# Designs tried in a protein design run: peptides against a protein of PDB entry 3VA4. Part 112

Target 1, 107 residues: chain A of PDB entry 3VA4
Amino acid sequence: EPIGQLRLFSGTHGPERDFPLYLGKNVVGRSPDCSVALPFPSISKQHAVIEISAWNKAPILQDCGSLNGTQIVKPPRVLPPGVSHRLRDQELILFADFPCQYHRLDV

## One batch from the design tools (peptide; made by RFdiffusion4, then SolubleMPNN)

Design b2_p27_6_s1 (from b2_p27_6, 19 letters changed)
Fold by OpenDDE base, seed 1:
Parts: sequence; C-alpha cells; structure tokens
Structure b2_p27_6_s1 (fold): chain B 107 residues (1-107), chain A 27 residues (1-27)
Amino acid sequence: as target 1 above (107 residues)
Amino acid sequence: SAAEELARRLEELRRRARELQRLREAE
C-alpha cells in the first residue's frame, strides 16, 4: 500500500495528477518507467528520487543531477544534486517548472 | 497572506526553472 502521495498540480500541461509513493525508491522523471512519471521536456529522464524507508516514513528527496533542478518552495532553496532533503507533510516542491506537493498518508 | 507569499516564492522558483530550461535540448 502507498504510504505517501505526490501531487502534481494542474497547469498548462493538464489536470492534477496524484502519484502513490511506496517504501523504497520512487524515481521522479520523464522516463515512463519512473514511478512518478512526469512526461515533460523540462524533466530529466531520471530527475529525482523520493526514498522512503521502513524505519522512517519521512521521505528523503534527492535531486539526481537534473538539468532543470529540484527546488523547495518554503523556505525557497535549490537542492544540490545528491543532497538529502527530508520531506515534511504538505511540502511543496518544484521539479523543474512543475509544482508538486508531498502528502503523508495516514496508514 | 500565506497564500500570497507562497505564490511569490513559487514564481521566483519558476523563474529559475525557466532560465535553466534554455539548456534542455542539450541534455
């Protein structure tokens, strides 16, 4: 069962989409094989990873050296590649130009 | 308001993203 959710907000690309997040690595990227597939040109094939461990359900977000970056909205910061960022519930993230929000599921 | 602040921050970040987008075809 999913223990988290990543919401892609609606925009010029289309309607809102929700992606379930599971234990382990949830790869965010343009490749359709990604668990969080964002099929947009500005997204790297493997853009970022959200890793959730069994011992700590707080996800760790890492940019994978994406071209257009991964950014936290509040407080604003660009995530350096490979640097771990612990996601808080309701945290707002930009993958390139696409705003997303992490939601912890109560399971 | 909090919403307005969020909007401002989001716009700032989007601007940064757009600047990098010019390099997309090189990837």
Scores: peptide ipSAE 0.128, ipTM 0.688, DockQ to the pose 0.066
Fold by OpenDDE base, seed 4:
Structure b2_p27_6_s1 (fold): chain B 107 residues (1-107), chain A 27 residues (1-27)
Amino acid sequence: as target 1 above (107 residues)
Amino acid sequence: SAAEELARRLEELRRRARELQRLREAE
């Protein structure tokens, strides 16, 4: 049962894609075995992690020391590696140059 | 708007990504 969703907006890479997010660690990265696999050169193999706990279903986003970074769009903020950022519903995120949006699911 | 902010940030990051892409193969 997914707790949240990460939407990758459409772009030159192709159409919009939705990735389910579950309790625990959801790794975002270029590696094919990542929970959120973004097979693009500008994405690090293990780029970031979205962790969702049972007691607090608001996800915690951390950059994993990615080459091209992780940013929050509004307000603009570069996430330092390893620093926890609590995601709000509908929050816009940039993994490198790929825009995404977190959506909390009703479960 | 959110869309405008996104577009501006994307433009900046795409530029940076191109500059750093040579380092990607090492990661």
Scores: peptide ipSAE 0.146, ipTM 0.730, DockQ to the pose 0.097; fails the geometry check
Fold by OpenDDE base, seed 2:
Formats: C-alpha cells, sequence, structure tokens
Structure b2_p27_6_s1 (fold): chain B 107 residues (1-107), chain A 27 residues (1-27)
C-alpha cells in the first residue's frame, strides 16, 4: 500500500494528478517506466528519485542529474545531483517547471 | 503575506526552469 503521495498540480499540461509512493525507490521521470511518470519534454527520462525506507521515516529526494533540475520551493533550494534531501510533509517541489507536492499518508 | 511570497518564489523558479528548457533538445 502507498505510504506517500506526490501531487502534480494542474496547469497547461492538464488536470491535477496524484501518484502513490511506496516503500523503496519511486523514480520520477519522463520514461513511462517510472513510478511517477511525467510525460513532458522538460522532464528527464529519469529525473529524480523519492526513496522511502519506512512509513515512519521521511522520504529522501534526490535529483538524478536532470537537465532542468529539481528544486524545493520553501525554503528555496536547488538540489544538486545525488544529494539527499529529506522531504517534509506538504513539501512543494519543482521538477523542471512542474510544481508538485509531497504528502505523507496516514499509514 | 506568506502565500504571496510562496507564489513569487514559484514564479521565480519556473522562470529558471524555462531558461534551462532551451537546452532540452540536447539531452
Amino acid sequence: as target 1 above (107 residues)
Amino acid sequence: SAAEELARRLEELRRRARELQRLREAE
């Protein structure tokens, strides 16, 4: 069962979408094989990864060397490739120019 | 307000992303 959720906010690309996040690695990317598949040109094939080790631990977000980057909105931070960022509940993330929000599920 | 600050920051980051998008074809 999902332990978290990544929400892609609505925009010119279409309506809002919610992606379930599970234990282990949840790859964010343009590739259809990604757990969080964002089929948009500005997203790298394998853009970032959200790794969840346990339901009671904060997920770790890492940029995978994406072209257009991964950024935290508040506090503002550009994530260097491979550097671990501990996600907070309700954290706002930009994958390229696509705003998303991480939500911890009650599990 | 905090909400306005967040909105401005989002816009700033989106602008940055758009600037980098010009190199997307090279990936």
Scores: peptide ipSAE 0.136, ipTM 0.696, DockQ to the pose 0.066; fails the geometry check
Fold by OpenDDE base, seed 5:
Structure b2_p27_6_s1 (fold): chain B 107 residues (1-107), chain A 27 residues (1-27)
Amino acid sequence: as target 1 above (107 residues)
Amino acid sequence: SAAEELARRLEELRRRARELQRLREAE
């Protein structure tokens, strides 16, 4: 069962999409093999990773050296590659220019 | 307001991303 969710907001690419997040590494990227597949040219094949070590711990977001970067919206922060960022519930994230939101599920 | 500030910041970040997108063809 999913213990988190990543929401991709609607935009020129299409409607809103929700991606389930599970224990372990949830890779965000353009590759269809990614658990969070964002099939857009500006997204790196392996763009970032959301790692969830336990259901009761905050996920860790890391950029994987993506070309167009990963950014936290509030407070504003560009994530250097490989640096761990602890996600807060309702955290707003930009993968390249695609706005997303992390949501912790009640499980 | 907080909502307006969020919107402005989001636009700034999107602009930055678009600038970097020009190099995407190299990846």
Scores: peptide ipSAE 0.145, ipTM 0.695, DockQ to the pose 0.093; fails the geometry check

Design b2_p27_6_s3 (from b2_p27_6, 19 letters changed)
Fold by OpenDDE base, seed 1:
Structure b2_p27_6_s3 (fold): chain B 107 residues (1-107), chain A 27 residues (1-27)
Amino acid sequence: as target 1 above (107 residues)
Amino acid sequence: SAAAELEAAIARLTAEARARQLEREAE
């Protein structure tokens, strides 16, 4: 059962897509093996990771040293590689220039 | 690849603008 959701907003790349997030590591990246597969050239093969621990369902976002970065939108912040960021519900995120939103599911 | 290089450049140029737009839309 998913604990959270990552929404990729619609854009020139295509329609909106919702990705379920589970306990453990949810890798965001261009590789099709990623939990959150974003098959776009500007996304690194392994771009970032959203980790949800069993003891703390608040997700931790880390950039994996991506080429085009991971940013929090509000307030603006570029995430240094490997530095943990606790995601807030409804938080807006840019993976490269792809806008996403995290949503905590009530489960 | 050439496509990746181009997309990378575009991403760097547009990310900040898109971030600002998202902020406005989220308000």
Scores: peptide ipSAE 0.065, ipTM 0.605, DockQ to the pose 0.032
Fold by OpenDDE base, seed 4:
Structure b2_p27_6_s3 (fold): chain B 107 residues (1-107), chain A 27 residues (1-27)
Amino acid sequence: as target 1 above (107 residues)
Amino acid sequence: SAAAELEAAIARLTAEARARQLEREAE
């Protein structure tokens, strides 16, 4: 079962969507094979990765060299490719210009 | 593609504003 959740907020693209996050690598990207499939042109085919280990359960977010970047909102931080960011519960993230929020599930 | 390039440009121009909007909505 999912360890976390990534919420895509509503916007011009449509309504809110929730994506389950599992142990291992959860790829965020435009490709339909991604765990978090964001089928939008501004999202790279493989945009970012959220990796969750059983040992830590706190996800590690890395940008995969995306065209339009990955940003942490508070405090503001652009993630250079391959640089690890430990996600906090309720963390707000921009993939390109798509606002998302990570939620840790109680499991 | 042309569509992707256009979306990329839009994303670059709107990301910061979108971040500020997100902060307001998440309060």
Scores: peptide ipSAE 0.052, ipTM 0.591, DockQ to the pose 0.033
Fold by OpenDDE base, seed 3:
Structure b2_p27_6_s3 (fold): chain B 107 residues (1-107), chain A 27 residues (1-27)
Amino acid sequence: as target 1 above (107 residues)
Amino acid sequence: SAAAELEAAIARLTAEARARQLEREAE
């Protein structure tokens, strides 16, 4: 069962897409093997990771040394590679230039 | 490569602009 969700907002790439997030490591990247597969050139094959350790704990986001970076929108912050960021519910994230939003699911 | 560096630079600038936009919309 999914514990969270990552929403990719609509844009020139196409419509909005929702990705379920599960316990463990949810890799965000261009590779089709990623849990959150973003098949766009500006996204690294393995761009970032969202790790969920428990349903009642905030996920941890880490950039994996991506080419075009991972940013928290508010307050604005570029994530250094490998540095843990605890995700807040409804947090807005940029993977490269692709805006996304994390939200917790009721489970 | 120069091309890759240019693409990265463009992406960074685009991301920064997008971030500013989202900040405004999130207020």
Scores: peptide ipSAE 0.062, ipTM 0.558, DockQ to the pose 0.036
Fold by OpenDDE base, seed 5:
Structure b2_p27_6_s3 (fold): chain B 107 residues (1-107), chain A 27 residues (1-27)
Amino acid sequence: as target 1 above (107 residues)
Amino acid sequence: SAAAELEAAIARLTAEARARQLEREAE
């Protein structure tokens, strides 16, 4: 069952979408094989990864060397490739210019 | 690809503005 959720906010691309997050690596990217598939040209095929090691631990977000970057919104921070960022509940994230929010699910 | 390059340019121009907008909507 999903342990977390990544919400893609609505925009010019279309309506809001929610993606379930599971134990292990949840890849964010343009490739349809990604757990969080964002089929947009500005998103890298494998853009970032959200790794969940346990249900009671915060996920780790890493940029995978994406072309257009991964940013934390508040406080603002550009994530260097491969550097681990512990996601807080309700964390706001930009993948390229696509705004998202991580939410921990009650499991 | 050409499409990716164009979208990359758009992303660079709009990311900061989008971040500010997201902060306003989230607060």
Scores: peptide ipSAE 0.044, ipTM 0.583, DockQ to the pose 0.032

Design b2_p27_6_s4 (from b2_p27_6, 21 letters changed)
Fold by OpenDDE base, seed 1:
Structure b2_p27_6_s4 (fold): chain B 107 residues (1-107), chain A 27 residues (1-27)
Amino acid sequence: as target 1 above (107 residues)
Amino acid sequence: AAAAALEAALEAARAAAQAEQRKREAL
């Protein structure tokens, strides 16, 4: 069962979409085999990774050296590639220009 | 409302990203 969720907010690309997050590595990227597949040209094929361990349900977000970056919205900052960021519940993230929100599931 | 707060946060995030980009380009 999913332990978290990544919500892609609605926009010019279309309606809101929710992606389940599981234990281990959840790759965010344009490639269709990504756990969080964002088929948009501004998203890198492998853009970022959200890793969730059994010991700590709080995900670790890392940018994978994406072209258009990964950003935390509050407070605003660009994540340096490969640097671990611990996601908080309801945290807002920008993958390139796409606003997303992490949600911890009650499991 | 909530929508306005989100937009303000997104605007600030975009501004931060642009500042970082300009910093990289200046090197």
Scores: peptide ipSAE 0.326, ipTM 0.757, DockQ to the pose 0.047
Fold by OpenDDE base, seed 5:
Structure b2_p27_6_s4 (fold): chain B 107 residues (1-107), chain A 27 residues (1-27)
Amino acid sequence: as target 1 above (107 residues)
Amino acid sequence: AAAAALEAALEAARAAAQAEQRKREAL
């Protein structure tokens, strides 16, 4: 049962895609082995990680030293590598140039 | 209203991403 969702909004790459997020580490990256596989050149093989420790706790987003960075949209913030960011529900995130949204699931 | 606000935020995010990409391409 997924605890959250990461939505990749539609764009030049194609339609919207929704990725389930589970307890533990959900790796975001270009590698097909990633929990959130974003097979795009501007995404690092292991770009970021969303760690969910419990269903009732805010997930933690960390950039993994990606080439093109991870940013929070509102308020704007470039995430330094390895620095924990507590995700809010409906948080808008840029992985490189790809806008995404975290959504908390009620399970 | 909420949908419109979300769409606006998304559009702003996309615009920001594009601007950042252009900066990277210029380097």
Scores: peptide ipSAE 0.319, ipTM 0.748, DockQ to the pose 0.042
Fold by OpenDDE base, seed 4:
Structure b2_p27_6_s4 (fold): chain B 107 residues (1-107), chain A 27 residues (1-27)
Amino acid sequence: as target 1 above (107 residues)
Amino acid sequence: AAAAALEAALEAARAAAQAEQRKREAL
């Protein structure tokens, strides 16, 4: 069952989409095999990873060396590849130019 | 109020994304 959710806000690409996040590694990327598949040219095939451990429900976000980067919105921060960022509930994230929001689910 | 704050944050995020993209394109 999903432990969290990643919301892709609506934009020029289309309507809002919600992606379930599960225990373990949730890969964000353009490849259709990604847990969070963002089929957009500016997204790297494997762009980032959101990992949720069994002992820590707060996800860890890492950029995977993406071309167009991963950013935290508040406070503003570009994530260097491989640097762990602990996601807070309701945190806003940019994958390339796509704004997303993490939501912790009540499970 | 919460919705307005979210939209404002989202707008700021989109603006920041555009600015970063412009920087990359300028290189």
Scores: peptide ipSAE 0.270, ipTM 0.734, DockQ to the pose 0.042
Fold by OpenDDE base, seed 3:
Structure b2_p27_6_s4 (fold): chain B 107 residues (1-107), chain A 27 residues (1-27)
Amino acid sequence: as target 1 above (107 residues)
Amino acid sequence: AAAAALEAALEAARAAAQAEQRKREAL
């Protein structure tokens, strides 16, 4: 069962979507085989990765050298490619121009 | 409203992204 969730907020692209996150590497990208498939032109085929090593450990977000970047919203900053960012529960993330939110599931 | 707070946060994030891009181009 999923131990995390990534929410893509609703927007001009369509309705809100929730993606389950599992132990291991959850790839965020435009490619349909990504764990978090965001089929939008501004998203890189492999845009970022959310790695969850354990249910009781904060996930690590890394940008994969995406074209349009990965940003943390609060406090606002761009993630340099390959640099680990420890995700906080309810953290807001921009993949390119798409706002998302990480949520830790209590399972 | 929560929506307004989100939009404000997103605006700040977009501004930060633009600043970072300018910084990168200046190198």
Scores: peptide ipSAE 0.364, ipTM 0.775, DockQ to the pose 0.046

Design b2_p27_7_s1 (from b2_p27_7, 23 letters changed)
Fold by OpenDDE base, seed 1:
Structure b2_p27_7_s1 (fold): chain B 107 residues (1-107), chain A 27 residues (1-27)
Amino acid sequence: as target 1 above (107 residues)
Amino acid sequence: SLLEALREQLAREEALLAEEAAREAAA
């Protein structure tokens, strides 16, 4: 069962989409085999990764050397490639220019 | 919505700042 969720807010690309997150590595990217597949040209094939080690531990977000970057919205922060960022519940993230929100599921 | 999410994020941060200020004032 999913223990987290990544919400892609609605925009010019279309309606809101929710992606389940599981234990282990959840790859965010344009490639269709990604856990969070964002089929948009500004998204790198393997853009970022959200790694969840346990249901009761904060996930780790890392940019994978994406072209257009990964950013935390508030407080604003561009994530250097490979640098671990501990995700807070409800945290807002930009993958390139696509706003998303991480949500911890209470399971 | 994104706007609501942004507002809520700001509210959380402001609440934390207020809490810190209150703690300092009470010390």
Scores: peptide ipSAE 0.457, ipTM 0.801, DockQ to the pose 0.016
Fold by OpenDDE base, seed 2:
Structure b2_p27_7_s1 (fold): chain B 107 residues (1-107), chain A 27 residues (1-27)
Amino acid sequence: as target 1 above (107 residues)
Amino acid sequence: SLLEALREQLAREEALLAEEAAREAAA
């Protein structure tokens, strides 16, 4: 059962897509094996990870040493590789130049 | 949409700031 969601907004790449997030590590990356597969050249094979330890706790976002980075949109902030960022509900994230939004699901 | 999401994020930030200001004023 998904306890979170990552939304990829529509753009030149195509329509909006929603990715379910589960307990544990949710890998974001270009590799099709990733939980959140973003098959775009500017995305690293393993770009970032969203780790959820419990449904009632904020997920932890970490960049995995991606080439084009992971950023928080507001306030603007580039996440250093391996540094934990606690995701807020509805928080906007850039993976490379792809805008996404985290949404906590009620479970 | 992204634009709507941005607007909502800004609104949340403003609400939080207003709350903090109110708390400080009441202290």
Scores: peptide ipSAE 0.458, ipTM 0.799, DockQ to the pose 0.017
Fold by OpenDDE base, seed 5:
Structure b2_p27_7_s1 (fold): chain B 107 residues (1-107), chain A 27 residues (1-27)
Amino acid sequence: as target 1 above (107 residues)
Amino acid sequence: SLLEALREQLAREEALLAEEAAREAAA
């Protein structure tokens, strides 16, 4: 019953990984209990959050005061901590230096 | 790949801008 997906592109860390996103808060971070667990040193334990209020609404991305930041790739934008960013389908995101892509699922 | 995703992202943005411009021109 996931309604979204976050793709971590392949890189020196390893192969591509897809993370399901659900209604509510999807925490992105190094902590193993995060919905999107990115076990990399440059990722904060709780790095960012993707909040989905409804299946027909765009998710909201917020940086949680991460050490190495959260950025939108195009158009380029560094997200200040706690500032809401409405995610567009197929939007490219950098968590620290890890490129990811949000994808809306057809549910 | 990331490069392909970037190219597709740019294409979508360009298409959206073109569509918006067309709507404005037709208004």
Scores: peptide ipSAE 0.453, ipTM 0.796, DockQ to the pose 0.017
Fold by OpenDDE base, seed 4:
Structure b2_p27_7_s1 (fold): chain B 107 residues (1-107), chain A 27 residues (1-27)
Amino acid sequence: as target 1 above (107 residues)
Amino acid sequence: SLLEALREQLAREEALLAEEAAREAAA
């Protein structure tokens, strides 16, 4: 069962999309092998990772050394590669120039 | 929508700041 959700807001790329997040590593990237596949040129093949553990359902977000970066919108912060960021419910994230929102599912 | 999400996020952050300020004032 999904533990969380990553929402990609609608934009020039198309309509809003929701990606389920599961326990373990949820890779965000352009590669179709990614659990959160964002097939856009500005997204790195393996852009970031959202890791959710069984003992801590709050996801840990890390940039994987992406070309165009991973940013927290508010408070604004560019995530250095490999630095862990604990995601809060409803937190807004930029993967490159694509705004997303994390939503914790009550399971 | 993104706009609504942004507004809500801002409101949450401002509320947290207000709570922190109130806590400091009460201490």
Scores: peptide ipSAE 0.459, ipTM 0.798, DockQ to the pose 0.017

Design b2_p27_7_s2 (from b2_p27_7, 19 letters changed)
Fold by OpenDDE base, seed 1:
Structure b2_p27_7_s2 (fold): chain B 107 residues (1-107), chain A 27 residues (1-27)
Amino acid sequence: as target 1 above (107 residues)
Amino acid sequence: SVEEALKKKEEEEQKLLELEEERERLE
């Protein structure tokens, strides 16, 4: 079962979507094979990765050298490629210009 | 080996993250 969730907020692209996150690497990208598939032109095929090593540890977010970047909203921070960012519950993330939110599930 | 070196770096990164989490809990 999923131990985390990534919510893509509704916008011009369409309605809100929730993506389950599992142990291991959850790839965020435009490719339909990605765990978190964001089929939008501004998203790189393999844009970022959310790695979860354990249910009781915060996920690690890394940008994979995406064209349009990955950002933390509050406090604002652009993530350099390959730099690990520990996600906090309810943290807001921008993949390119698409706002998302990480949610820790109670498992 | 190269593989062992990479594993070591990954372990060091994880330890750093754990220390950051611990610091946060103690604040």
Scores: peptide ipSAE 0.048, ipTM 0.563, DockQ to the pose 0.017
Fold by OpenDDE base, seed 4:
Structure b2_p27_7_s2 (fold): chain B 107 residues (1-107), chain A 27 residues (1-27)
Amino acid sequence: as target 1 above (107 residues)
Amino acid sequence: SVEEALKKKEEEEQKLLELEEERERLE
C-alpha cells in the first residue's frame, strides 16, 4: 500500500502523472527501473531518492548528484547532493525543470 | 579517516533533518 504520492504536473512532456511512494527507497530518475520513472533527457538515470521510514512516514528527499539538480520550489532552494530534505505534504519540487508535488496519503 | 568523515557527514545531515522537523512543528 502506498504511503505517499508524487505528482508530475502536466506540461510539454504530456499529461499529469501520479506515482505511488512506498516504504523504503523510491528512486526518481530517467531509468525505467526507477520507482518514479521520468523518461526525459534532462533527468539523470538516478536523479534523486525519496526515502520513507516506518518510524517517520514523512519522506526524506535527496539529490543523487544529478546533472540538472533538484530544487524545492517554495521557498526556492537547490538541494546539494546527498543533503536530506524532509518533505512536507503538498511540497513542490523541481527535478531538473519538471515541477512535481508530494502528497501524503491518508492510510 | 574515511569512517570519521562519513560519521561527521551523517551527523550534519541528521541535524539538518531535525531542524526541518522542528520548523514544521512550529508552523
Scores: peptide ipSAE 0.018, ipTM 0.474, DockQ to the pose 0.019; fails the geometry check
Fold by OpenDDE base, seed 2:
Formats: structure tokens, sequence, C-alpha cells
Structure b2_p27_7_s2 (fold): chain B 107 residues (1-107), chain A 27 residues (1-27)
């Protein structure tokens, strides 16, 4: 059962998509094997990771040395590779130029 | 050992994150 969700907003790429997040590592990347598969050229094969250690703890986001970066919208900042960022509910994230939003599920 | 050092660093990182969360709750 998913305990979180990552929403990819609609855009030039197509309609909105929701990705379930589970305990452990949820890899974000262009590779189809990623938990959050974003099949776009500007996304690295293994772009970032959202790690959830427990249902009652905030997920940790890390960029994996992506080419086009991972950014937090509030306040605006680019995540250096490997630096941990604690995600808040409803937090907005940019993977390259793709806007996403983390949502904590009520489970 | 190397394993112990890595474990320590992970624990320190986690503690920092928890402190940041606590700070946000107090604001």
Amino acid sequence: as target 1 above (107 residues)
Amino acid sequence: SVEEALKKKEEEEQKLLELEEERERLE
C-alpha cells in the first residue's frame, strides 16, 4: 500500500500522472525500471531518489547527480547531488523542467 | 571501522533532519 504520492502536473508532455510512493527507495528517472518513471530526454536515467523510512516520517529527497538538476520551489533552490532534503506535504519539486508535487497519503 | 563511520554519519544526518522538523513545528 502506498504511503505517499508524487504528482506530475500536466504540460507539453501530456496529462497529469500520479505515482505511488512506498517504504524504501523510490527512484525517479527516465529508465522504465524506476519507481517514478519519467520518460523524457531531459530526465536522467537515475535522476533522484525519494526515500521513505517510515510511514510517520517525512520522505527524504536526494538528487543523484542528474544532468539537469532537481530543484525545490519553496524557497527556490537547486539540490546539490547527495544532499538530503526533507519533503513536506504538498511540496513542489522540479525534476529538470518538470513540475511535480509530493502528497502524503492518509494511511 | 568504515561501516561504523558510515553508520554514525547516517545517524547524525537523521538527527539533523529531525531537529529541522522540530524547528518548523515550533515556528
Scores: peptide ipSAE 0.040, ipTM 0.554, DockQ to the pose 0.017
Fold by OpenDDE base, seed 3:
Structure b2_p27_7_s2 (fold): chain B 107 residues (1-107), chain A 27 residues (1-27)
Amino acid sequence: as target 1 above (107 residues)
Amino acid sequence: SVEEALKKKEEEEQKLLELEEERERLE
């Protein structure tokens, strides 16, 4: 069962989509094999990773050296490649120019 | 070695996360 969720907000690309997040590494990228597959040209094949070590610990987000970057919205912050960021519930994230939101699920 | 350098970077990253959590508890 999923421990978290990543929501991709609706936009020019299409309707809103929700992606389940599990224990371990959840790769975000353009590749269809990614846990969070974002099939858009501006997204790198392996763009970022959300790692969840335990159900009671905050997930860790890292940019994987993406071309168009990963950013936290509030407070605004561009994530340098490989630098860990602890995700808070309902945190807003930009993968390239695509706005997303992390949600912790009740287990 | 390169491997040890990567390990140290990961340790520094972990410490940064802990400091951020501590800051939030003190607010």
Scores: peptide ipSAE 0.048, ipTM 0.553, DockQ to the pose 0.019

Design b2_p27_7_s3 (from b2_p27_7, 22 letters changed)
Fold by OpenDDE base, seed 3:
Structure b2_p27_7_s3 (fold): chain B 107 residues (1-107), chain A 27 residues (1-27)
Amino acid sequence: as target 1 above (107 residues)
Amino acid sequence: SAAAAEAARRARERELLEEERRLEELR
């Protein structure tokens, strides 16, 4: 059962998509092998990672040295590669040019 | 929500410019 969810908002690329997040490392990237597969040219093959160590702990987001970056929307913050950021419920994230939202699921 | 998506998109250009600047400063 998923512990969290990453929502990719609708846009020019198409409709909204929801990606389940599980215990362990959830890789965000253009590669189809990623847990959160974003098949867009501006997304790096391995763009970022969301690591969930336990159901009762906040997930950790890290940029993996992506070409077009990972940013927190509010408050605005560019994530340097490899620096840990604890995700808050309903937090808005930009992967390159794509707005997303993290949601904690009730398990 | 749609409102959240719109808010994120409105900030997108600024965030990308800030990202470019930040990466340059870190080099």
Scores: peptide ipSAE 0.118, ipTM 0.632, DockQ to the pose 0.068; fails the geometry check
Fold by OpenDDE base, seed 5:
Structure b2_p27_7_s3 (fold): chain B 107 residues (1-107), chain A 27 residues (1-27)
Amino acid sequence: as target 1 above (107 residues)
Amino acid sequence: SAAAAEAARRARERELLEEERRLEELR
């Protein structure tokens, strides 16, 4: 059962997509093996990771040394590689220039 | 420049907030 969701907003790349997030490491990247597969050239093969240790704990987002970076929108912040960021519900994230939103699911 | 980067971030923030609002209203 998914504990969270990552929404990729619609854009020039195509329609909105929702990705379920589970306990453990949810890798965000261009590789089709990623839990959150973003098949776009500007996304690194392994771009970032969202780690969920428990359903009642906030997920941890880390950039994996991506080429085009990972950013928090509000307040604006570029995430240094490997630095843990605790995700808030409804938080807006940029993977490269792709806007996403984390949503905690009620489970 | 730092000013240009800040302007870009502000613009992007507005875009994302507008998108969020749009999607929320349609749910």
Scores: peptide ipSAE 0.062, ipTM 0.604, DockQ to the pose 0.030
Fold by OpenDDE base, seed 2:
Structure b2_p27_7_s3 (fold): chain B 107 residues (1-107), chain A 27 residues (1-27)
Amino acid sequence: as target 1 above (107 residues)
Amino acid sequence: SAAAAEAARRARERELLEEERRLEELR
């Protein structure tokens, strides 16, 4: 069952979408094989990864050397490739220019 | 939501900065 959720907010690309996050690596990218598939040209095929090691631990977000980057919104921070960022519940993330939000599910 | 609006604002701001940079380089 999903342990977390990544919400892609609505925008010019279309309506809001929710992606379930599971134990292990949840790849964010343009490739349809990604757990979080964002089929947009500005998203790298493998853009970032959200790794969840346990239900009671915060997920780790890493940029995978994406072309257009991964940023934390508040406080603002560009994530260097491969650097671990511990996600907080309700944290806002930009993959390229696509605003998203991580949400921890009740499990 | 307020959160969505804030995130969108930042995204637009970055896009604008990137566009400005591209325009500068094109000159």
Scores: peptide ipSAE 0.150, ipTM 0.631, DockQ to the pose 0.060; fails the geometry check
Fold by OpenDDE base, seed 1:
Structure b2_p27_7_s3 (fold): chain B 107 residues (1-107), chain A 27 residues (1-27)
Amino acid sequence: as target 1 above (107 residues)
Amino acid sequence: SAAAAEAARRARERELLEEERRLEELR
């Protein structure tokens, strides 16, 4: 069962979408086989990864060398490729220019 | 410039927080 959720906020691309996050690697990318499939040209095929090692541990976000980057909104930070970022509950993330929010599910 | 980038990020942050609030209020 999902441990977390990544919410893609609504925008010009369409309505809000919620993606469940599971134990292990949850790949964010344009490729359809990604756990978080964002089929947008500005998203890299494999853009980023959210890795969840345990239900009681914060996920780790890494940019995978994406073209248009991965950013934390508050506090503002561009994630260098391959650098681990420990996600906080309710954290706002930009994949390229697509606003998302991570939240932990009640597990 | 770095200053312009920071200003843009702050503006984006406010936008996202407002959107978050709107979505929460609708649920």
Scores: peptide ipSAE 0.043, ipTM 0.585, DockQ to the pose 0.029; fails the geometry check

